# Peptides against a protein of PDB entry 5JXT: the designs that were tried, part 5

Target 1, 319 residues: chain A of PDB entry 5JXT
Amino acid sequence: SLLPKKEINVYIGMSEMQVKWYQKILEKDIDAVNGAGGKRESKTRLLNIVMQLRKCCNHPYLFEGAEPGPPYTTDEHLIYNAGKMVVLDKLLKRIQKQGSRVLIFSQMSRLLDILEDYCVFRGYKYCRIDGSTAHEDRIAAIDEYNKPGSDKFIFLLTTRAGGLGINLTTADIVILYDSDWNPQADLQAMDRAHRIGQTKQVVVYRFVTDNAIEEKVLERAAQKLRLDQLVIQQGRAQVAAKAAANKDELLSMIQHGAEKVFQTKGAFGTMAEKGSQLDDDDIDAILQAGETRTKELNARYEKLGIDDLQKFTSESAYE

## One batch from the design tools (peptide; aimed at target 1 T74)

Design b1_p9_1_s2 (made by RFdiffusion4, then SolubleMPNN; from b1_p9_1, 3 letters changed)
Fold by OpenDDE base, seed 2:
Structure b1_p9_1_s2 (fold): chain B 319 residues (1-319), chain A 9 residues (1-9)
Amino acid sequence: as target 1 above (319 residues)
Amino acid sequence: SMPEPELYY
């Protein structure tokens, strides 16, 4: 029988570079961030801020001219300048050592470019599929990854491209490097490894930048998932979950952790204490804390009814 | 100097 998947949110502090870029993004649109734009602020402007903050949470090199140089060479700076890369780098060593194979999903094809550079730099053999990959090349990449005795350790995928019905049960680890606004897209990504033909325990690591917008993206996705489940269970098909965040929700998400980011000099959390020098005990602590917070997050939404979940704006989470 | 993050509008 297929074993249930284990999903763990991995809460990761920003690097010093990410904090500096996150501050700059907020400062550039400070009137928007403070809600001073009132009714005139477009939903589009807030969505753009959200997108830049999400880029920052993924990797600062997603911004033009952010990469240190000259020389423009892939080196340890690719890792230590992004909290997610520091954790990924340690986690992949562990995953490889245990004889696992890993799918890494992102919303951003440009992040996959950074992950390719990282794979080359570390000597990890990989496959890649994104939205631009031709159908024939997708088949070839899947077949190369799934072949008996494949030396491909990593499969890099955009969440939507990897969600398209493919079988990747030759992997047992899934890393969601970022989250989709639609929790069903992430579930579909997980189901590439967690399906008929899987013989191992599938473990999903969801990377979440702590004290940042990604925490609110995750909360909103969890809320939506619970609402969708309850609507199905109660036969209330007419409860159209408002699929898109409203303006006030986007503003609240942008404001989340912003004050602490402005007050912070250097990195956050374990990134401030150890930076790139995370050891195995630090990784275990991050995973244990993540497992606890994941259970707490799920338990928060499991207690809520449909009417509560529909009314649940981010303000009611702190009462 | 870190370049300003390009906000695509």
Scores: peptide ipSAE 0.015, ipTM 0.582, DockQ to the pose 0.032
OpenDDE base, seeds 1, 3, 4, 5: peptide ipSAE 0.014, 0.015, 0.018, 0.013; ipTM 0.513, 0.603, 0.623, 0.527; seed 4 fails the geometry check

Design b1_p9_1_s3 (made by RFdiffusion4, then SolubleMPNN; from b1_p9_1, 3 letters changed)
Fold by OpenDDE base, seed 5:
Structure b1_p9_1_s3 (fold): chain B 319 residues (1-319), chain A 9 residues (1-9)
Amino acid sequence: as target 1 above (319 residues)
Amino acid sequence: MLPEPKLFY
């Protein structure tokens, strides 16, 4: 029988560089961030801020002129300048030592470019699929990854491209490097490894930048997923919450943690204490804290009815 | 209310 997935949200502090770039993004549009634009503030402007903040949470080198150089060489700076990369680098060593194989999903093909450079730098064998990958090359990459005795440790995928009906049951670990606005896309990504033919316990690590926009993206995704489940269970198909965030929701999401980001001179959380010097005990502590916060997050939504979940889409703007 | 932006020079 297929074992249930173990899903763990991994809450990760920003690096010092991420904090500086996160501040710059907020400062550039501070009037919009403060809500000073009122009813005239465009939803497009807020969506652009959200997208820049999500880029920052993923990796600061997604911005022009962020990468240190000359010389323009891949080195340890690629890792220590992004909290998610610091945790990923330690976690992948553990995963490999365990004889596991890993799918890494992102929304951003440009993040996969950074992850390719990282894989080359660490000597990890990988496959890649994104939205630009030709159908034939996609088949070839899947077949190469799934081949008996494949030396390919990592599969890099965009969530949408990876979600399309493929079988990757030769992997047992899934890393969601970021989250889709539609939780069903992330579920479809997980279900590439968690399918008939899987022989191992599938573990899903969802990376979430702590004290940032991504916590609110996660909460919104969890709320929507619970609502979708209840709607299916109750046969109320018409109650599908408006999939698109309103302006006030976007503003609340942008403001989340922003004050603490402005007050912070360095990195956040374990990244401030240890930086790139995370050990195995630090990783265990992060995973344990993540497992606890994941249970707490799920428990908040399990008790809510459809009407409460619909209200919370409006009230989470006021907490 | 978030602090005023530092002028990017």
Scores: peptide ipSAE 0.015, ipTM 0.512, DockQ to the pose 0.019
OpenDDE base, seeds 1, 2, 3, 4: peptide ipSAE 0.012, 0.006, 0.013, 0.009; ipTM 0.571, 0.415, 0.497, 0.521

Design b1_p9_1_s4 (made by RFdiffusion4, then SolubleMPNN; from b1_p9_1 with F8Y F9Y)
Fold by OpenDDE base, seed 2:
Order: C-alpha cells, then structure tokens, then sequence
Structure b1_p9_1_s4 (fold): chain B 319 residues (1-319), chain A 9 residues (1-9)
C-alpha cells in the first residue's frame, strides 16, 4: 500500500543580503506598504510588491545586478546569500547520503537557473523541466530520471510543469522551494512522487521564509485548502472560495514582518547565528521546529468551519 | 551598493 506522505514546513531565516533587498523593496513602495495609497492604489501594484518580496525570499540573484562580481563565477556566495540555499545545501547532502532521490519544485524558472548553477557547482547530476520545455524534451528528461540505475539525483521542475500527470515515483523526497497561491498545484506536484508505484515513504519539505510574505502565502494556501475540503464534504458547491486575494489581504501580507525586517541588522534566526556554518544539529532543530509549526498551522484551520474560513483574514496571532 | 531591485511594474 502507498504510505501517507509526510509534509514538513521548513521555516528559514533570510540571509543578510535578503534582508537588505527585502528592506529596499519595501522602502521603494513605502507609501503602498503603509496603506497610504488608500483606494487609489491598484491591486496590480500590490501584486508586484508581493512578487518582488517572493523573489527576495527565493534568492536575491533573481534581481538584475544582485550577483557579486567581478569575477561573475559560481561560488559559495550563491549559497550563503540565500537562507533557502543554505538549508537546501545541507539537506541535499543528507538526502544523498540516505540513498534518496529528490524533486525540487519552484514557481520561478529563473530560480531553476540558479539551482542548475548550484547543481553544477556541487557536482549534483540533475534533470530539468519548466514551462518552456518542449514535450519531447520533457519525455526524455523524465525517462532519463526514471531509468533503472539512473545517476540523476535531482529533478528540477517548475510546479505547474511538473504537475502535469507525470510519474516520478523513482524519487522519494520532494522539496517545494516556494509555494503556489493555489495549494492544489503543490499537491499535484507532490503527487508526482506520491502515487501508485512509490515504494518508499515520501517526505515533502516546504521551504518557507520566516517573518516574511511567504508565511502569509502559506497560511492563505492552508486556509483555502481547508475551505475546499469542507465545501466538498458539506456539498456546498456554491461557496466559491474567493480564489484571488483582495487588496486588503495583499496589503496585510506585505506588512507581515516588515517592521522586524526594517529593524534587523544582518540575517534572521539561525542565519544570523551560524550563517552558512549550519551543522547537522542545526538542520535537525530546524526540521523539528518546522514539524511543530506545521502541526500547529494545520490544527488552527482544522477547527474552523466554512463560515469562519471565509471570514478569517489571518489576524496575525502576534498582535 | 546593492543595485536597486528592478521592480517590474
């Protein structure tokens, strides 16, 4: 029988570079961030801020001219300048050592470019599929990855491209490097490894930048998923879950953690304490804390009814 | 100085 998947949110602090870029993004649109734009502020402007903040959470090199140089060479700076890369780098060593194979999903094809550079730099053998990959090349990449005795350790996928019905049950680890606004897209990505033909325990690591917009993206996705489940269970098909965040929700998401980001000098959390020098105990602590927070997040939404979930704009539990 | 993030509008 297929074992249930284990899903763990991995809460990761920003690097010093990410904090500096996150501050700059907020400062550039400070009137928008403060809600001073009132009714005149377009939903488009807020969506753009959200997109830039999400880029920052993924990797600062997603911004033009952010990469340090000259020389413009792939080096350890690719890792230590992004909290997610620091954790990924340690986690992949563990995953490889245990004889697992891993799918890495992102919303951003440009992040996959960074992950390719990282794979080359670390000597990890990989496959790639994104939205631009031709159908024949997708088949070839899948077949190469799934081949008996394949030496391909990593499969890099955009969440939507990797969600398209493919079988990747030769992997047992899934890393969601970022989250989709639609929790069903992430579930579909997980189901590439977690399906008939899987013989191992599938473990999903969802990377979440702590004290940042991504925490609110995750909360909203969890809320929506629970609402969708309850609507199906109660036969209330007419409860159209408002699929898109409204303006006030987007503003609240942008504001989340912004004050602490402005006050912070250097990195956040474990990134401030150890930076790139995370050891195995630090990774275990991050995973344990993540497992606890994942259970708490799920428990928060499991207690809510349809009417509560429809009204529940996440009041920050820290007000 | 870190370049200004190009905010695509």
Amino acid sequence: as target 1 above (319 residues)
Amino acid sequence: SLPEPELYY
Scores: peptide ipSAE 0.017, ipTM 0.585, DockQ to the pose 0.032
OpenDDE base, seeds 1, 3, 4, 5: peptide ipSAE 0.013, 0.014, 0.006, 0.012; ipTM 0.513, 0.550, 0.495, 0.502

Design b1_p9_2 (made by RFdiffusion4)
Pose (drawn by RFdiffusion4):
Structure b1_p9_2 (pose): chain A 317 residues (1-241, 244-319), chain P 9 residues (1-9)
Amino acid sequence: SLLPKKEINVYIGMSEMQVKWYQKILEKDIDAVNGAGGKRESKTRLLNIVMQLRKCCNHPYLFEGAEPGPPYTTDEHLIYNAGKMVVLDKLLKRIQKQGSRVLIFSQMSRLLDILEDYCVFRGYKYCRIDGSTAHEDRIAAIDEYNKPGSDKFIFLLTTRAGGLGINLTTADIVILYDSDWNPQADLQAMDRAHRIGQTKQVVVYRFVTDNAIEEKVLERAAQKLRLDQLVIQQGRAQVAAAANKDELLSMIQHGAEKVFQTKGAFGTMAEKGSQLDDDDIDAILQAGETRTKELNARYEKLGIDDLQKFTSESAYE
Amino acid sequence: FPYPSHLEK
């Protein structure tokens, strides 16, 4: 029995420093922010703003010249200058206290570099797979974290790094520091720990910058995730739109017994006998329209799970 | 305090 994973959006604010940088990004190209300029502009200008705001929502130190002036030290400012780091610090502290281990995913390798400095600062044992990591390296990194009684606690990965089918069930908590544009990428990262061999409840925390660009980014991915489900669930429809033996058999046998019983004429003919007054015609049209409504209202309301013929139906016996 | 390793990269 594999427990369904718990996925929680953790909505996070921004530090005072992030607001300063967030405002500068928006100011430096305010024209494009207000939707100015021609409609012919290439997508490049707006996408550059998206990248900067994404970096800013992650950590201000991703911008050069942002970390407090030289010389540079690795201290508490690494935590309190990014809202996500403040939430993560207490979250990771609580995670270790309850005997849990955690996989931390990110889109940006430069952010895992910042998380490396944090792990060393707090004394956390950790592993990293980067996507810019050799094959034999990440094999050892997987094994090190999966070793029985492992010294490690945190596993730092990029959402795409490892490839398909790698197993990290020795962890039961997943933290998505930032989200991906395609939902299948984040969903695959959660299934590093949420797969066969996982014994504990998998909990996934997704850091989202509330009232900023990442909240809006998330709605779109949630929509695209919903669209994918509808396509996959309806993937049976085109194969259904020939005729089975039973379908052909049912068409022939329908009402055949009543035909054999009949010596004279059938229904509409036996009761009225090829002569029809106005009242008889009106009853035929009223009964038909009623049947037509009930038939259409029954089938136009159905779903794929009702129309889909099982392959075992072809096993006529 | 140590110098940040992420700046060395």

Design b1_p9_2_s1 (made by RFdiffusion4, then SolubleMPNN; from b1_p9_2, 6 letters changed)
Fold by OpenDDE base, seed 3:
Structure b1_p9_2_s1 (fold): chain B 319 residues (1-319), chain A 9 residues (1-9)
Amino acid sequence: as target 1 above (319 residues)
Amino acid sequence: LPVPRYLLR
């Protein structure tokens, strides 16, 4: 029988470099961040800020001129400059040691390019699929990953490309490096490993940058998922919440944790205390804290009715 | 050390 998947949000502090770049993004558009544009502020400008902040949460090297060089080198700086990479690097060592195989999903193909360089640097054998991968190459990559005795440890996928009905039940670990605005896209990604033919307990690690916009992306996704479930249960198909955030929601998301980011000198949380020198006990503590916060998040939204879930999204419906 | 591929793309 297929075991229920275990889902854990992994809350990760920003590196010092991420904090500096997050500050620069906010400062560049400070009038928009402070809501000084009012009704004249374009939704497009706010969406652009959101996208830059999400890039920062993923990796600072997604920005032009962020990487130290020339000379440009693939080295430990690729890891320690992003909190998610520090946790990923420790987690992958554990996953490999236990004889598991892992799917890594991201919204950003450019992050997969960084993860390819990381895989080469660590000597991890991998497959890759994104939106640009030809159909024949997708089949070949899937077959190479799924073959009996495959030496491919990691599969790198964009969430949307990996959602396309493929079977990856030869993996038992799923890492969502970032979240989709649509929780159904992340579920479809998880269901590549969590499907008929899986013989192991599937564990899903969802990376979330702590004290940043990604917490609000996660909260919005959890709210939407609960709303979708209730709408299906009540037969109210017309109530499907418009997926697009309003200006005020986007502004609130941008402002989340911004003050603390501006006050911070250095890194956040465990990244400030230990940086790249996380041990196995630090990883266990991060996972335990994440499991607790995941239960609390789920319990918050399980108690809400359709009308309550809509009120948080419906301030968007009257413009 | 190899040049990062993501800078070359």
Scores: peptide ipSAE 0.411, ipTM 0.907, DockQ to the pose 0.620
OpenDDE base, seeds 1, 2, 4, 5: peptide ipSAE 0.351, 0.330, 0.249, 0.145; ipTM 0.879, 0.870, 0.831, 0.774

Design b1_p9_2_s2 (made by RFdiffusion4, then SolubleMPNN; from b1_p9_2, 6 letters changed)
Fold by OpenDDE base, seed 1:
Structure b1_p9_2_s2 (fold): chain B 319 residues (1-319), chain A 9 residues (1-9)
Amino acid sequence: as target 1 above (319 residues)
Amino acid sequence: APLPAYLLR
């Protein structure tokens, strides 16, 4: 029988470089961040800020002129300049030692380029598929990954490309490096490993940048998922979850953690304390804290009815 | 760096 999947949100502090870039993104559009545009502010402007903040949460090298060089050489700076890479680097060592195999999903093909450079730098054998990968090349990559005795440890996928009905049950670990706005896309990604033919306990690690826009993306996705479940159960087909955030919702998401980001000199949380010097005990503490916060988040949305789940409840940054 | 004006309220 297929074991239930274990899902853990992994809350990760920003590196010093991420904090500086996050501040720079907010400062560049400070009038928008302050809500000074009012009704005149375009939804497109707010969506652009959200996308830049999400890029920053993934990796600062997604911005032009952020990577140190010339020469442009892959080194430890690729890891220590992004909190998610520091945690990923430690988790992958542990997962490999356990004899597990890993699917890594992202929304951003350019982040997969950084993860390829990382895999080469660490000597991890990998496969890759994204939205641009030809159909035949996708089949070849899947077959190469799934073959008996495959030396491919990692499969790098864009969430949308990995959602296309493929079987990857030869992996037992799923890392969601970032989250989709649609929680069903992430579920479809997990279901590549968590399906008939899986022989191991599937564990899903969802990376979430702490005190940043990604917490609000996660909350909104969890809210939508619960609403979709209740609508199906109650037969209320007319309760289309508002598919797109309004301007006030987007502004609230942008403002979340912004004060603390502006006040912070250096990195956040465990990244400030240890940075790239994270040990196995620090990783266990991050995973345990993440498991607790994941249970709390789920318990919050399980208590809400359809009418409450239709309202965007931003907890004020003051609670 | 200019602090967000909403943070000064």
Scores: peptide ipSAE 0.038, ipTM 0.710, DockQ to the pose 0.011
OpenDDE base, seeds 2, 3, 4, 5: peptide ipSAE 0.020, 0.026, 0.022, 0.036; ipTM 0.456, 0.681, 0.634, 0.698

Design b1_p9_2_s3 (made by RFdiffusion4, then SolubleMPNN; from b1_p9_2, 6 letters changed)
Fold by OpenDDE base, seed 3:
Parts: sequence; structure tokens; C-alpha cells
Structure b1_p9_2_s3 (fold): chain B 319 residues (1-319), chain A 9 residues (1-9)
Amino acid sequence: as target 1 above (319 residues)
Amino acid sequence: APIPRYLLR
């Protein structure tokens, strides 16, 4: 029988470089971040800020002039300059040692480009599929990954491209490097490994940058998922979950953790204490804390009714 | 490389 998937949110502090770039993004549009534009502020401007903050949470080298050089090299700086890469690097060593195989999903093809360089640098054999991959090349990559005795450890996928009905049950670990605004897209990605033909316990690690925009992206996704479930259960097909946040919701998301980011000198959390020197005990502590916060998040949204789930609750913006 | 990865990809 297929075991239920285990889902764990992995809350990760920003590196010092991410904090500096996150500050620069907020400062560049400080009037919009402070809500000074009022009713005149464009939704497009706020969406652009959200997208830049999400890029920063993924990797600072997604910005022009962020990468150190010349010379521009692939080295340890590719890892230590992004909190998610530090955790990923330690987690992948553990996953490989246990004889597991891993799917890594992202919304950003440009992040997959960084992950390819990382895989080459660490000597990890991988496959890749994104939105631009030709149909024949997708088939070839899937077949190469799924073949008996495949030496391909990692599959790199964009969430939307990887969601397209493919079978990847030869992997037992799923890493969501970032989250989709639509929780169904992430579920569809997980279901590439968590499907008929899986013989192992599927574990899903969802990376979430702590004290940043990504916590609010996760909360919005959890809220939407619960709303979708309740709408189906109650037969209220007309209660279309508003797929797009309003201006006030976007502003609240941008403001979340911004004050603490401006006050921070250096990195956040375990990244400030250990940086790239995370050990196995530090990873276990991060995973245990993540498992606790995941249960708390789920329990919060399970208690809410349809009318509550249709409103953006900013309560977590003050913590 | 003489150019950062941001500009190469």
C-alpha cells in the first residue's frame, strides 16, 4: 500500500548577503513598502516587489551585480551566500547516504540554472525539465532518471512543468525549493513521486525563508488549500478562491519581517550562528522545529470556516 | 568566467 507522504516545512534563515539584498529591494521602493502610494499604488508595482523578494529568498545571484567577481567561478560562495543552498547542501549529503533519490522543484528556471552549476560543482548526476524543454527531451530525461540502476541522483524541475502527469516514483524525496501561489501546483508536483508504483515513504521538504515574504506565501497557500477543501465538501462551487491577492494583502506580505530585516546586521537564525558550518545536529534541529511549525500552521487553518478563509488574516504580521 | 552567470544564462 502507498504510505501517506510526510510533509515538513523547513524554515531557513537568510544569509548575510540575502539580508543585504532584501534591504536594498525594500529601500528601492520604500514609499510603496510603507503604503505611501495609497489607492494610487499599482498592484503591478507591489507584485514586482513580491517577485524580487522571492528571488532574494531563493538566491541573491538572481540579481545583476550580486555575484562576486571577476573572475566569476563556481565555488563554495554559491552555497554560503544563500540560506536555502546551505541547508540543501547538507540535506542532499544525508539523502544520498541513505540511498534515496530526490526531486527538486522551483518556480524559477533561473534558480534551476544555479542548481545545475551546484550539481556539477558537487559531482551530483542530474536530469532537468522546465517550461522550455522539448517534449522528446522531457521523455528522454524521465526515462534516463527512471531506468533501473540509473546513476541520476537529482531531478531538477520547474513546478509547473514537473506537474504535467509524469511518473517519478523512482524518487522518494521531494524538495520544494520555493512555493507556488496555488497549493494545487505543489501537490501535483509532490504526486510525481507520491503515486502508484512508489515503494518507499515519500518525504516532502518545503523550504521557507524565515522572517520573510515566503512565510506569507506559505500561509496564503495553506489558506487557499483549506478553502478549496471546504468549498468541495460544502458543494459551494461559486466560492471561487480568489487566486490573486489584493493590494492590501500584497502590502502586508511585503511588510512582514521587513523591520527585523532592516535591524539585522549579518545573517538570520542558524545562518548567523553557524553559517556554512551547519552540522548534522543543526539540520536535525531545523527539521524538528520545522515539523512543529508545520503542525501548528495546519492546525490554525483547520479551525477556520469559509468566511474566515476568504479574508486575509494579518495576525501573523505582528509576530 | 569573465562574465557573471546572471548574464550568461
Scores: peptide ipSAE 0.444, ipTM 0.925, DockQ to the pose 0.275
OpenDDE base, seeds 1, 2, 4, 5: peptide ipSAE 0.164, 0.058, 0.365, 0.074; ipTM 0.796, 0.747, 0.896, 0.752

Design b1_p9_2_s4 (made by RFdiffusion4, then SolubleMPNN; from b1_p9_2, 6 letters changed)
Fold by OpenDDE base, seed 2:
Structure b1_p9_2_s4 (fold): chain B 319 residues (1-319), chain A 9 residues (1-9)
Amino acid sequence: as target 1 above (319 residues)
Amino acid sequence: LPVPAYLLR
């Protein structure tokens, strides 16, 4: 029988470079961040801020002129300038030693470009598919990854390209480098490894930048998933969950952690204490804390009714 | 050698 998947949110502090870029993004649109734009503030402007903050949470080098150079060389700076890369670099070493194979999903094809450079730099053999990959090239990449005795350790995928009904049960680890606004897209990504033909325990690591917009993206996705489940169970098809965040929801998400980001000099959390020098005990502590917070997050939404799950309340984030 | 993707950014 297929074992149930284990899902763990991995909460990761920003690097010093991420904090500096996150501050700059907020400062550039400070009037919108403070809600001073009132009714005239476009939903499009708030969505643009959200997208820049999500880019920052993924990697600073997604911004023009952020990569150090000349000379432009792939080196340790690619890792230490992004908290998610520091954790990924340690986690992949552990995964490889365990004889596991890994799918890495992102919403951003440009992040997969950074992950390709990282794979080359570390000597990891990989496959890649994204939204631009031709159908024939997708088949070839899947077949190369799934072949008996494949030396490909990593598969890099955009979440939406991985949403095609492909079988990747030759991997047992899934890393969601970022989250989709639609929790069903992430579930569909996990289901590439968690399918008939899987022989191992599938483990899903969801990377979440701590004290940043990504926590609110995750909370909103968890809320939506629970609401969708309750609507199906209760037969209340009329409760079309408004898929799109309103302006006030977007503003609340942008403001989440912003004050602490402005007050912070340097990196956040374990990134401030250890930076790129995280050891195996630091990784175990991050995973254990993540497992606890994942259970708490799920338990919060499991207690709520349909009417409560339709309300995005900012107040429940301060408990 | 594949062109490093950072050169395309």
Scores: peptide ipSAE 0.036, ipTM 0.436, DockQ to the pose 0.221
OpenDDE base, seeds 1, 3, 4, 5: peptide ipSAE 0.011, 0.018, 0.013, 0.008; ipTM 0.433, 0.437, 0.570, 0.619

Design b1_p9_3 (made by RFdiffusion4)
Pose (drawn by RFdiffusion4):
Structure b1_p9_3 (pose): chain A 317 residues (1-241, 244-319), chain P 9 residues (1-9)
Amino acid sequence: SLLPKKEINVYIGMSEMQVKWYQKILEKDIDAVNGAGGKRESKTRLLNIVMQLRKCCNHPYLFEGAEPGPPYTTDEHLIYNAGKMVVLDKLLKRIQKQGSRVLIFSQMSRLLDILEDYCVFRGYKYCRIDGSTAHEDRIAAIDEYNKPGSDKFIFLLTTRAGGLGINLTTADIVILYDSDWNPQADLQAMDRAHRIGQTKQVVVYRFVTDNAIEEKVLERAAQKLRLDQLVIQQGRAQVAAAANKDELLSMIQHGAEKVFQTKGAFGTMAEKGSQLDDDDIDAILQAGETRTKELNARYEKLGIDDLQKFTSESAYE
Amino acid sequence: SRPSGYKPP
């Protein structure tokens, strides 16, 4: 039995420093922010703003000249200058206390570099797979974290790095520092630990910058994830839109027994006998419209799970 | 010595 994973959006604010940088990004190109300029503008200008705000929501030190002035030290400012780092510090502390291990995913390798300095600062044993990592390297990195009684605690990855089917079931908590545009990418990262061989409840924490760009980014991905489900669930519809032996057999046999029983005329003809007054016609039209309503209201309400013929139905016996 | 998020030379 594989337990369903717990996915939790952890909504996070911004530090005072992030607000300064967040305002500067929006100010440096306020025209495009207010939706000014022509409609002919290429997508490049707005997408550059999205990238900066994404970096800003991650960590201000991703901008050059942001870290406190030279010389540079790695201390507590690495934690308290980014809202996500403050939440992550206590979260990672709590995770180790309960005997849990964690996979931390990110879109930006420069952020894993910042997380490296954090792990060394706090003394965390860790592994990293980058996507800019050789094949034999990440094999060893996988094995080192999956070794029985492993020294490691945190596994730093980019959402895309490892490839399909890699196994990290020696961890039971996944932290998505930032989200991907396509939901299948994040969903695949969670299934590094949430797969066959995982014994404990997999919990996934997704860091989201509330009241900022990442909240809005998340709604879109959630929509695209919902659209994908509808397409996949309805993937049986086109193959259903010939005729089975039974379908053809059912068309012929329908009402055949009643036909054989009949010596004279059938229903509408036996009761009235090829002569019809106005009242008889009115009963035929009223009975038909009623049947028509009930038939349409029954089928226009159905779903794919009712219309889909199983392949075993062709096994006529 | 160096900024955070950078490798030593």

Design b1_p9_3_s1 (made by RFdiffusion4, then SolubleMPNN; from b1_p9_3, 3 letters changed)
Fold by OpenDDE base, seed 1:
Structure b1_p9_3_s1 (fold): chain B 319 residues (1-319), chain A 9 residues (1-9)
Amino acid sequence: as target 1 above (319 residues)
Amino acid sequence: SLPVGTKPP
């Protein structure tokens, strides 16, 4: 019998560098962020801001001129400059010690390039598949990862490439480094490990930058997932079509945590207190807090009906 | 080395 998967949202503070870049992104378009553009503000401009903020939450080196250099060297700065990398680095060490194998998913192929450099730097053996990987090379990478006694610890995938029906049941840990706007894409990614032939408890860690746009991306994805479930159960197929965020929703998402980001000097949360010096107890605390917040988030949306789930609750940008 | 995220696939 396939064991149910355990899903945990891992809420991670921004590094000092991420806070500085997040501030710069907001400041560059401050009139749009403040809603001063009114009816003239383009949805495209707001979507671009959201994309830049999501890049910042993933890694500041996704921006031109953010990487320290020349010379460009892979070193500890690759890790400590991104909160997700600090947590990933500690978590991977624990996963490896447990004799687990891990799938890491991202929406961003350029983030996989950073993760390749990280894997080389830490001496982790890996496979990679993205949207540009040739069909034959995909088969070869999957076979190399899945072979009995494979020394490949990590599989790096774009969420889209991982969605192609592949079997990766030789991994028992899934890390969603970022989230898709469509929760079904993330579920399809998890189902690469959580499938017939899996013999272990699958654990899914979803990384979420705390006090940032990614919390609102997650909430919207959870809302959509619940709506999709209720639409299927009630036979109301027509309701699913309104999934695109409006301008006011995008503004609310951009504004979430923005004031606190502007007031912050340095990093956020555990990244401010310990940065790269996170120990095993700090990771346990982050995972426990994440498990609690995950249960609370799920409980919030499980109680909502279709009509409530169709309303974007603009929780205040200040809550 | 090439900058992080600029390496050829």
Scores: peptide ipSAE 0.013, ipTM 0.526, DockQ to the pose 0.492
OpenDDE base, seeds 2, 3, 4, 5: peptide ipSAE 0.019, 0.005, 0.007, 0.007; ipTM 0.619, 0.465, 0.493, 0.473; seed 2 fails the geometry check

